# Peptides against a protein of PDB entry 3QIS: the designs that were tried, part 290

Target 1, 334 residues: chain A of PDB entry 3QIS
Amino acid sequence: PSLELSRREFVFENVKFRQLQKEKFQISNNGQVPCHFSFIPKLNDSQYCKPWLRAEPFEGYLEPNETVDISLDVYVSKDSVTILNSGEDKIEDILVLHLDRGKDYFLTISGNYLPSCFGTSLEALCRMKRPIREVPVTKLIDLEEDSFLEKEKSLLQMVPLDEGASERPLQVPKEIWLLVDHLFKYACHQEDLFQTPGMQEELQQIIDCLDTSIPETIPGSNHSVAEALLIFLEALPEPVICYELYQRCLDSAYDPRICRQVISQLPRCHRNVFRYLMAFLRELLKFSEYNSVNANMIATLFTSLLLRPPPNLMARQTPSDRQRAIQFLLGFLL

## One batch from the design tools (peptide; made by RFdiffusion4, then SolubleMPNN)

Design b2_p26_6_s1 (from b2_p26_6, 15 letters changed)
Fold by OpenDDE base, seed 1:
Structure b2_p26_6_s1 (fold): chain B 334 residues (1-334), chain A 26 residues (1-26)
Amino acid sequence: as target 1 above (334 residues)
Amino acid sequence: SKPLSEEEYEEIKKQLEAEMNLPPVS
């Protein structure tokens, strides 16, 4: 069997978080026999492609002289955004298109990723006084390394070295401030806030706005700004309640005093973001007659974002664990 | 409930800013 490929080199320029890019190529059976094609893993890989890439179709049959279009889809989700922001991963891959009883055809994927404040740690963002797109990639790496060290120092209750007042981290990320301030100012009376989805185009504009500027006003509807906050919290590499405290939050869920003590042990930026979000959400709940928001809905929604099980426990989360997690958050909303 | 006035919002914002020591966005 034999295939002809219309293209073998693909360049995905300016790949962004949650922005789908598509490139298409054709494969043609230029042989005289039917053939089966499939994308196959390389020798050391479990998957035929990186998590941010897919081929559609990834396998199929071609009759003699048949041609099929294959779409290469690049999409950076929450699962790939952090490693792309750090430069640990890149928009580079090699796909192996295997022909049954034939040869392999190699496809080269390349491109560039544009960093996002989405999927960046709270600690790193607290050090970013400028939009992430203004920060050199080399400095992003340094900010991530420094973020881990600050997290550890904060958890150990080590006194911060008196770094000069100009280099002091922000109390909360400016991106969180911008989102929450906008929602507080404009969305407290928004009917069905956090219940109505945003528009995908507006979400992309909000992400691009936060990545590139410090806006006076966030673009899009209140629903899109609200969803952008949820997406931001979901995309955090470390949730607002650090994984190290997850079990203690569950164990304390029915003791409000212990809950507050657990929160006091969070890294400074995480603790500040948590308190800021809880203050905002408590205020939003005062407008329940207008926005239809209630404490149970908010607790259920935000618990999965703020109090994520660590990866090793995620598959073992019981209904009781979920209820304890919700109860923990309710103790800050009521 | 009555919508928060702009003054009530600014007071809450100011309380949040004071409690959180939030950077001014401007």
Scores: peptide ipSAE 0.034, ipTM 0.685, DockQ to the pose 0.162
Fold by OpenDDE base, seed 2:
Structure b2_p26_6_s1 (fold): chain B 334 residues (1-334), chain A 26 residues (1-26)
Amino acid sequence: as target 1 above (334 residues)
Amino acid sequence: SKPLSEEEYEEIKKQLEAEMNLPPVS
């Protein structure tokens, strides 16, 4: 068996978080026998491609002189955004198109990724006084490493970090401030806030706006701005309540004094973001007659975002653990 | 620590506006 490929080199320029890109090519059976094709893993890989890449179809049969279109889909989800922001991973891959009883055909995937404030740590964002797209990639790496070291120091020492660094970090990320301030100003009376989905086009505009500028006004509907806040919180590599405190939050869920003590042990930026979000959400709850938002809905929604189980416990989260996590958050909303 | 009051929320907002050179909330 043999194949002819219309293209073997693919370039995905300006790949962004949550923006689907597609490149298509054709494969043709130029042999005299039917063939089965499949994308196969390289040596030591478990998957035929990186998590941000997909081939469709990834396998199939071709009769002699038959042609099939294959789509290469690039999509950066929350699961790939952090490692692409840091430059630990890149928009580069090699696909192996295998023919049964035939040859291997290599496809080269290349491109560039544009960093996002989505999927960046709260600590790194608190150091970024400018939009992430204005920050050199080398400085992003340094900011992530320094952010990890400061988080660890904050957790271990219980001592306020020396306020003597010439550039004080922001109290909360500017991106969170922009989203929350917009919602506070314009969305307190918005019916079905956090219940109605945003528009995908508006969400992309909001992400691009926060990555590239410090706007006076966020574009899009209140629903799109609200969903952008949820996407931002979901995409955080470390949730607003650090993984190290997850179990203590569950254990304290019915003691409001211990709950407040657990939150006081968060790193400064995480603690500030938590308190800022809780203040906003309590304010939003004063308008429940207009916005249809209630404490149980908000607690259920935000608990999954703010109080995520550590990756090693994700598959083991019980319904009781979820109820304790909700009860923990309710103690800050009521 | 107490949860942020409405006053503490507005103080953080003013501080962030000043730190980011954002236009003052009119």
Scores: peptide ipSAE 0.044, ipTM 0.697, DockQ to the pose 0.055
Fold by OpenDDE base, seed 3:
Structure b2_p26_6_s1 (fold): chain B 334 residues (1-334), chain A 26 residues (1-26)
Amino acid sequence: as target 1 above (334 residues)
Amino acid sequence: SKPLSEEEYEEIKKQLEAEMNLPPVS
């Protein structure tokens, strides 16, 4: 069997978080026999493509002289955004289109990723006084590495980090400040806040706005700004409550004093973001007559974002663990 | 530790505004 491919090289320019891009090509059976095609993993890979890439269809049959269109879909989710922001991964892949009892056809995927404040660590963002798109990619890598090392040092050393670090980090990321300050000013009276989904177009505008500027006002509806905050918290590589403290939060869930002690042990940026979010959410709850928001709803929603189980425990979270996690957060909302 | 008072929130906000050279958000 043999195939003819209309194209073998694909370039995805300016790939962004949550923005779908598509490239199409045709494969034609120029042989005399039916053939089965499939995208197959490379020798050391578990998947035929990187997690931000998909082929549709990824397999099929072609009769002699039959042609099929294949879509190559590039989509950076929360699962790929962090590794692309750090430059650990890139918009580069090689797809192997295998023909049963035939040849392998190689497709080259290339492109560039545009970094996002979404999926960037709280530590790195606290060091970014400018929008992430103004930060050189090399400096982004250094900021993530340095942030990891400072997080580790802050967890190991009960000693305040010497004030001699050349640039003082922000108390909270500017992106979190912008989102929360907007919601505090404009969304406290918003009916069904955090219950109504935002608009996808507005979400993209908010992301692009936060990645490229320091706006006076965030664009979009209060629902889109609220969902952007949820997406931001979900996309964090390390949740606002660090994985190392997860079990201690569950164990302390019914002791408000111990809960506050656990939070005091968070890295400075994480602790500040947590307290800032809790202050905002308590204020939002004062307007429950207008926004229909209650403490149980907020605790349930934000617990999944702020107090994520470590990846090794994610599949093992019991209903009791979830209830303890909710109870932990309720102790800061009530 | 007390929850951040509204005053501590406004102080963090003022520190952020100063650290970011953001115009004071009225």
Scores: peptide ipSAE 0.045, ipTM 0.707, DockQ to the pose 0.055
Fold by OpenDDE base, seed 4:
Structure b2_p26_6_s1 (fold): chain B 334 residues (1-334), chain A 26 residues (1-26)
Amino acid sequence: as target 1 above (334 residues)
Amino acid sequence: SKPLSEEEYEEIKKQLEAEMNLPPVS
């Protein structure tokens, strides 16, 4: 079997979080026999491509002189955003298009990624006084390393952060402050807030706005700004309640005094963001007659975002664990 | 719009902390 490929080199410029890019090429069976094609893993890889890349179709059958279009789709989800922000991964891959009883064809994928405040740690964002797109990539790496070290020191109850030498971190990320300030000012009376989905175009504008500027006003509807806050919290590499405290939150869920003590043990930025979000959500609940928002709905929604089970426990989460997690959050909303 | 200065951000933050009755971070 033999194929002709219309293109073998693909460049994806300015790849962004949640922005789909597509490149297409044709494959033609220029042989005399039918052929089955598939994208196959390289020798040491479990998958035929990186998590941010997809081929559609990834396999198929071609009769002699048949032609098919293949789409190469680049999409940075919450699962790929953090490693691309740090530069640990890059928009670079090699695809192997295999023919059954034939030869391999290599496709080269290249491009550049534009960093996002989405998928960046709370600690790193608290050190970023400027939009992430203004921060040199080298400085992003340094900020993530310093942020990890600060988190570890905070969890160990080690010596007070030497307040003296580095620029004082923000108490909360400017990005989450901008989102919550907008919602507080403009969305407390919004009917069906957090129940109506945002517009995908507006969500992209909000993300781009937060990545590139410190706006006076966030673009888009209140629903899009509300969904952007949910996307931000879900994309955090470490949830607002650190994984190390997850079990203690569940164990304390029915004791409001112990719950507050557990939260006091969070790293400073995580603790500040948690308290800030809880204050906002309690304020939002005062307008329940207008916004149709209730404590049970909010607790159910935000529990999955703020109090994620550690990856090793995710498959073991019981309905009882989920109910305890909701009850933990309810103790801060009521 | 001009991006908020760090001073404007701290002032608005203080205002938001006051409006939200956020306990002052002691």
Scores: peptide ipSAE 0.036, ipTM 0.655, DockQ to the pose 0.097

Design b2_p26_6_s2 (from b2_p26_6, 14 letters changed)
Fold by OpenDDE base, seed 3:
Structure b2_p26_6_s2 (fold): chain B 334 residues (1-334), chain A 26 residues (1-26)
Amino acid sequence: as target 1 above (334 residues)
Amino acid sequence: SKPLSEEEYQKLLEELQKEMNLPPVE
């Protein structure tokens, strides 16, 4: 069996969070026998491609002289954004197109990723006084490393933040401030806020706006700004309530005093973001006659975003754990 | 700790505004 490939090198320029890119190529059976093709994992890989890449179709049959179009789809989701922002991963891969009883054909994927404030840690964003696209990639790495060290120190309660040596971090990320301030100013009376989805184009404009600028006004509808806040919270590498405190939040869910003590133990930026969001959401609940927002809806929605189970416990979350998580948030909304 | 009062929230916003050199939160 033999294949002819129209292209073997693919370049995905300016890859962005949640922006689909597609490159297509053709494969032709130039052999005399039917063949089965498949994309196969490399040695030591579990998947045939990185999480941000997909081939469609990834397998198939070709008769002699048959041709099929294959789409290579690049899409950076919440699951890939953090590792691309840190430079731990890159828009580089090698695909192995295997021909059954035949040869392997190697495809080279390359490109560049444009960092996003989405999927960046709260700690790193608190150190970014400028839009992330103005920050050199080398400095983003340093900011993530420094942010990890500051998180660890804060959790250990060992060293008072030596306020003297580095630029004072922001109390909350500017991106969170911009989103919440916009919603506070313009969306408190918005009917069906957090219930109506945003527009995908507006979401992309909001992301690009926050990545590249400090706007006076966020573009798009209140629904798109509200969904952008949800996407931001979902994309956080560490949720607003740090994984280390997850179980303690559940255990304290029915004691409002203990709940507040648990929150007081969060890293400064996480604690500030949590309090800021809770203050906003309580204000939003005052306008329930206009926005149709209620505490149970908000608590249910934000629970999965703010109080995310640690990855090792995600598969073990019980309905009781979810109810305790909701109850924990309700104690800050009521 | 009490939940942030509206005054504590507004103060946090004013502190954030100063730290970020952002325009006034109206």
Scores: peptide ipSAE 0.033, ipTM 0.673, DockQ to the pose 0.059
Fold by OpenDDE base, seed 2:
Structure b2_p26_6_s2 (fold): chain B 334 residues (1-334), chain A 26 residues (1-26)
Amino acid sequence: as target 1 above (334 residues)
Amino acid sequence: SKPLSEEEYQKLLEELQKEMNLPPVE
């Protein structure tokens, strides 16, 4: 069996968080026998491609002189955004198109990723006074490493933050401030806030706006701005309530005094973001007659975002654990 | 700590605006 490929080199320029890009190519059976093709893993890989890449179709049959179009789809989800922001991963891959009883065909994937404030740690964002796209990639790596070390020191209660001559970090990320301030000013009377989905085009504009600027006003509907806040919280590598405190939140869920003590042990930026969000959400609940928002809805929605189980426990979360997590958050909304 | 009141939330907004050198929202 033999194949002809219309293209073997693919370049994905300016790849962004949640923005689908597609490149297409044709494969043709230029042999005299039917053939089966498939994308196969490289040696030691579990998958034929990186998590941000997909081939469609990834396998198939071709009769002699038959041609099929294959789409290479690049999509950076919440699962790939953090490692691409840090430069730990890149828009580079090699695909192996295997022909049964034939040869392998190598496809080269390359491109560039544009960093996002989505999928960046709260600690790193608190150190960024400018939009992430204005920050050199080398400095992003340093800010993530420094942010990890400062988080650990803060949790261990060891060193008073040396108020040394380094620029003081922001109390909360500017991106969270921009989203919440907009919602506070313009969305308190918005019917079905956090219940109506945003527009995908407006969500992309909001993400690009936060990555590239400090706007006076966020573009899009109140629903799109509200959903952008949810996407931001979901994409955080470390949730607003750090994984180390997850079990203690569940254990304290029925004691409002212990709940407040657990929150007081969060790193400064995480604690500030938590308090800021809870203040906003309590304010939003005063307008429940206008916005149709209630405490149970908000607690159910935000608990999954703010109080995520550690990755090793995700598969083991019980309905009881979920109810305790909701009860923990309700103690800050009521 | 008590959860932020509306007044504490507005103060936090004003502090954040100053930290970011954002113009005061008129």
Scores: peptide ipSAE 0.030, ipTM 0.647, DockQ to the pose 0.056
Fold by OpenDDE base, seed 5:
Structure b2_p26_6_s2 (fold): chain B 334 residues (1-334), chain A 26 residues (1-26)
Amino acid sequence: as target 1 above (334 residues)
Amino acid sequence: SKPLSEEEYQKLLEELQKEMNLPPVE
């Protein structure tokens, strides 16, 4: 069996979080026998491609002189954004198109990723006084490493960060401040807030705006700004309530005093973000007659974002654990 | 600690605005 490929090199320039890019190529059976093709893992890989890449179709049959179009889809989700922001991973891959009883055909994938404030840690963002696209990549790596070390020190030692004047971190990320302040000013009376989805084009504009600028006003509808806040919280590598405190939140869910004590043990930035979000959401609930927002809906929505089970426990989350997590958050909304 | 009151939320917003050197909200 033999294949002809229309191209073997693919470049994905300026790859961004949640922005789909597609490149297409053709494969043709230039042999005299039917061919089965498949994308196969390289030696020591479990998958034929990196998590941000997909081939469609990834396998198939070709009769003699048959041609098929293959799409290479690049999409950075919440599952790949953090490792691309840190530069731990890159927009580089090699695909192996295997032909049954034939040859392997290598495809080269290359490109560049543009860092996002989405998928960046709260600790790193609190140190970023400028948009992430203005921060040198070398400094992003240093900020993430320092952020991890400060988080661990804060959790283990309960030592207040030394108030050294020149490098004082922000109390909350500017991106969260911008999103929440906009919603507080303009969206408290918005009917079906957090219930109506945003527009995908507006979400991309909001992400690009927060990554590149400090705007006076966030572009898009209140629904798109609200969904951008949800996407931001979902994309956090460490949730607003750190994984180390997850079980303690569940165990304290029916004791409001213990719940407040658990939150007081969060790293300063996480604790500030949590308190800031809870203050906003309580204010939003005062306008329930206008916005149709209720405490149970908000608690259910935000619990999955703020109080995520550790990755090793995700598959074991019981309905009881979920209800305790919701009850924990309700104690801050009511 | 009590949850942030509306006054504590407004104060936090003002503190954040000062830290960011953001223009005054008119």
Scores: peptide ipSAE 0.035, ipTM 0.663, DockQ to the pose 0.056
Fold by OpenDDE base, seed 1:
Structure b2_p26_6_s2 (fold): chain B 334 residues (1-334), chain A 26 residues (1-26)
Amino acid sequence: as target 1 above (334 residues)
Amino acid sequence: SKPLSEEEYQKLLEELQKEMNLPPVE
């Protein structure tokens, strides 16, 4: 069996978080026999491609002289955004298109990724006084490493941040401030806030705006700004409540005093973001007659974002654990 | 620590605005 490929080299320029890019090519059976094609893993790989790449179709049959279009889809989700922001991964891959009893065809994938404040740690963002696209990639790596070390020191109750050596970090990320301040000013009376989805085009504009500027106003509808806040919280590599405190939050869920003590042990930026979000959400609840927002809906929605189970416990989360997590958050909303 | 009051929230906003060199929100 043999194939003819219309293209073998693909370049994905300016890949961004949540922005789908597509490149298409044709494969044709130029042989005299039917063939089965499939994308196969390289030696030592578990998957035929990186998590941000997909081929559609990834397998199929071709009769003699049959042609099929294959789409190469590049999409950076929350699952790939952090490793691309740090430069640990890159928009580079090699696909192996295999024929049953035939030869391999190699496809080269290349491109560049544009860093996002989405999927960046709260610690790193608190050190970024400028938009992430203005920060050199080398400095992003250093800021992430330093942020991890400071988080670890803070959790160990070691020495207060030596006020003297590095630029004073922000109390909360500017991106969180911008999103929450906009919602506080303009969305308190918005009917069905956090219940109506945003527009995908407006979400992309909000992401691009936060990555490239410090705007006076966030573009898009209140629904799109609200959904952008949810996407931001979901994309965090470490949730607002650090994984190390997850079980203690569940264990304290019915003791408001212990709940407040657990939150006081968060790293400074995480603690400030948590308090800031809780203050905002309590304010929205005062306008429940206008925005249809209630404490149970908000607690249910934000608990999954703010109080995520550690990856090792995710498969073991019980309905009781979920209810305790919701109750923990309710103690800050009521 | 207590949950932020509305006054503590506004104070945090004012501190953040100063840290960012953003104009005061009127």
Scores: peptide ipSAE 0.035, ipTM 0.658, DockQ to the pose 0.058

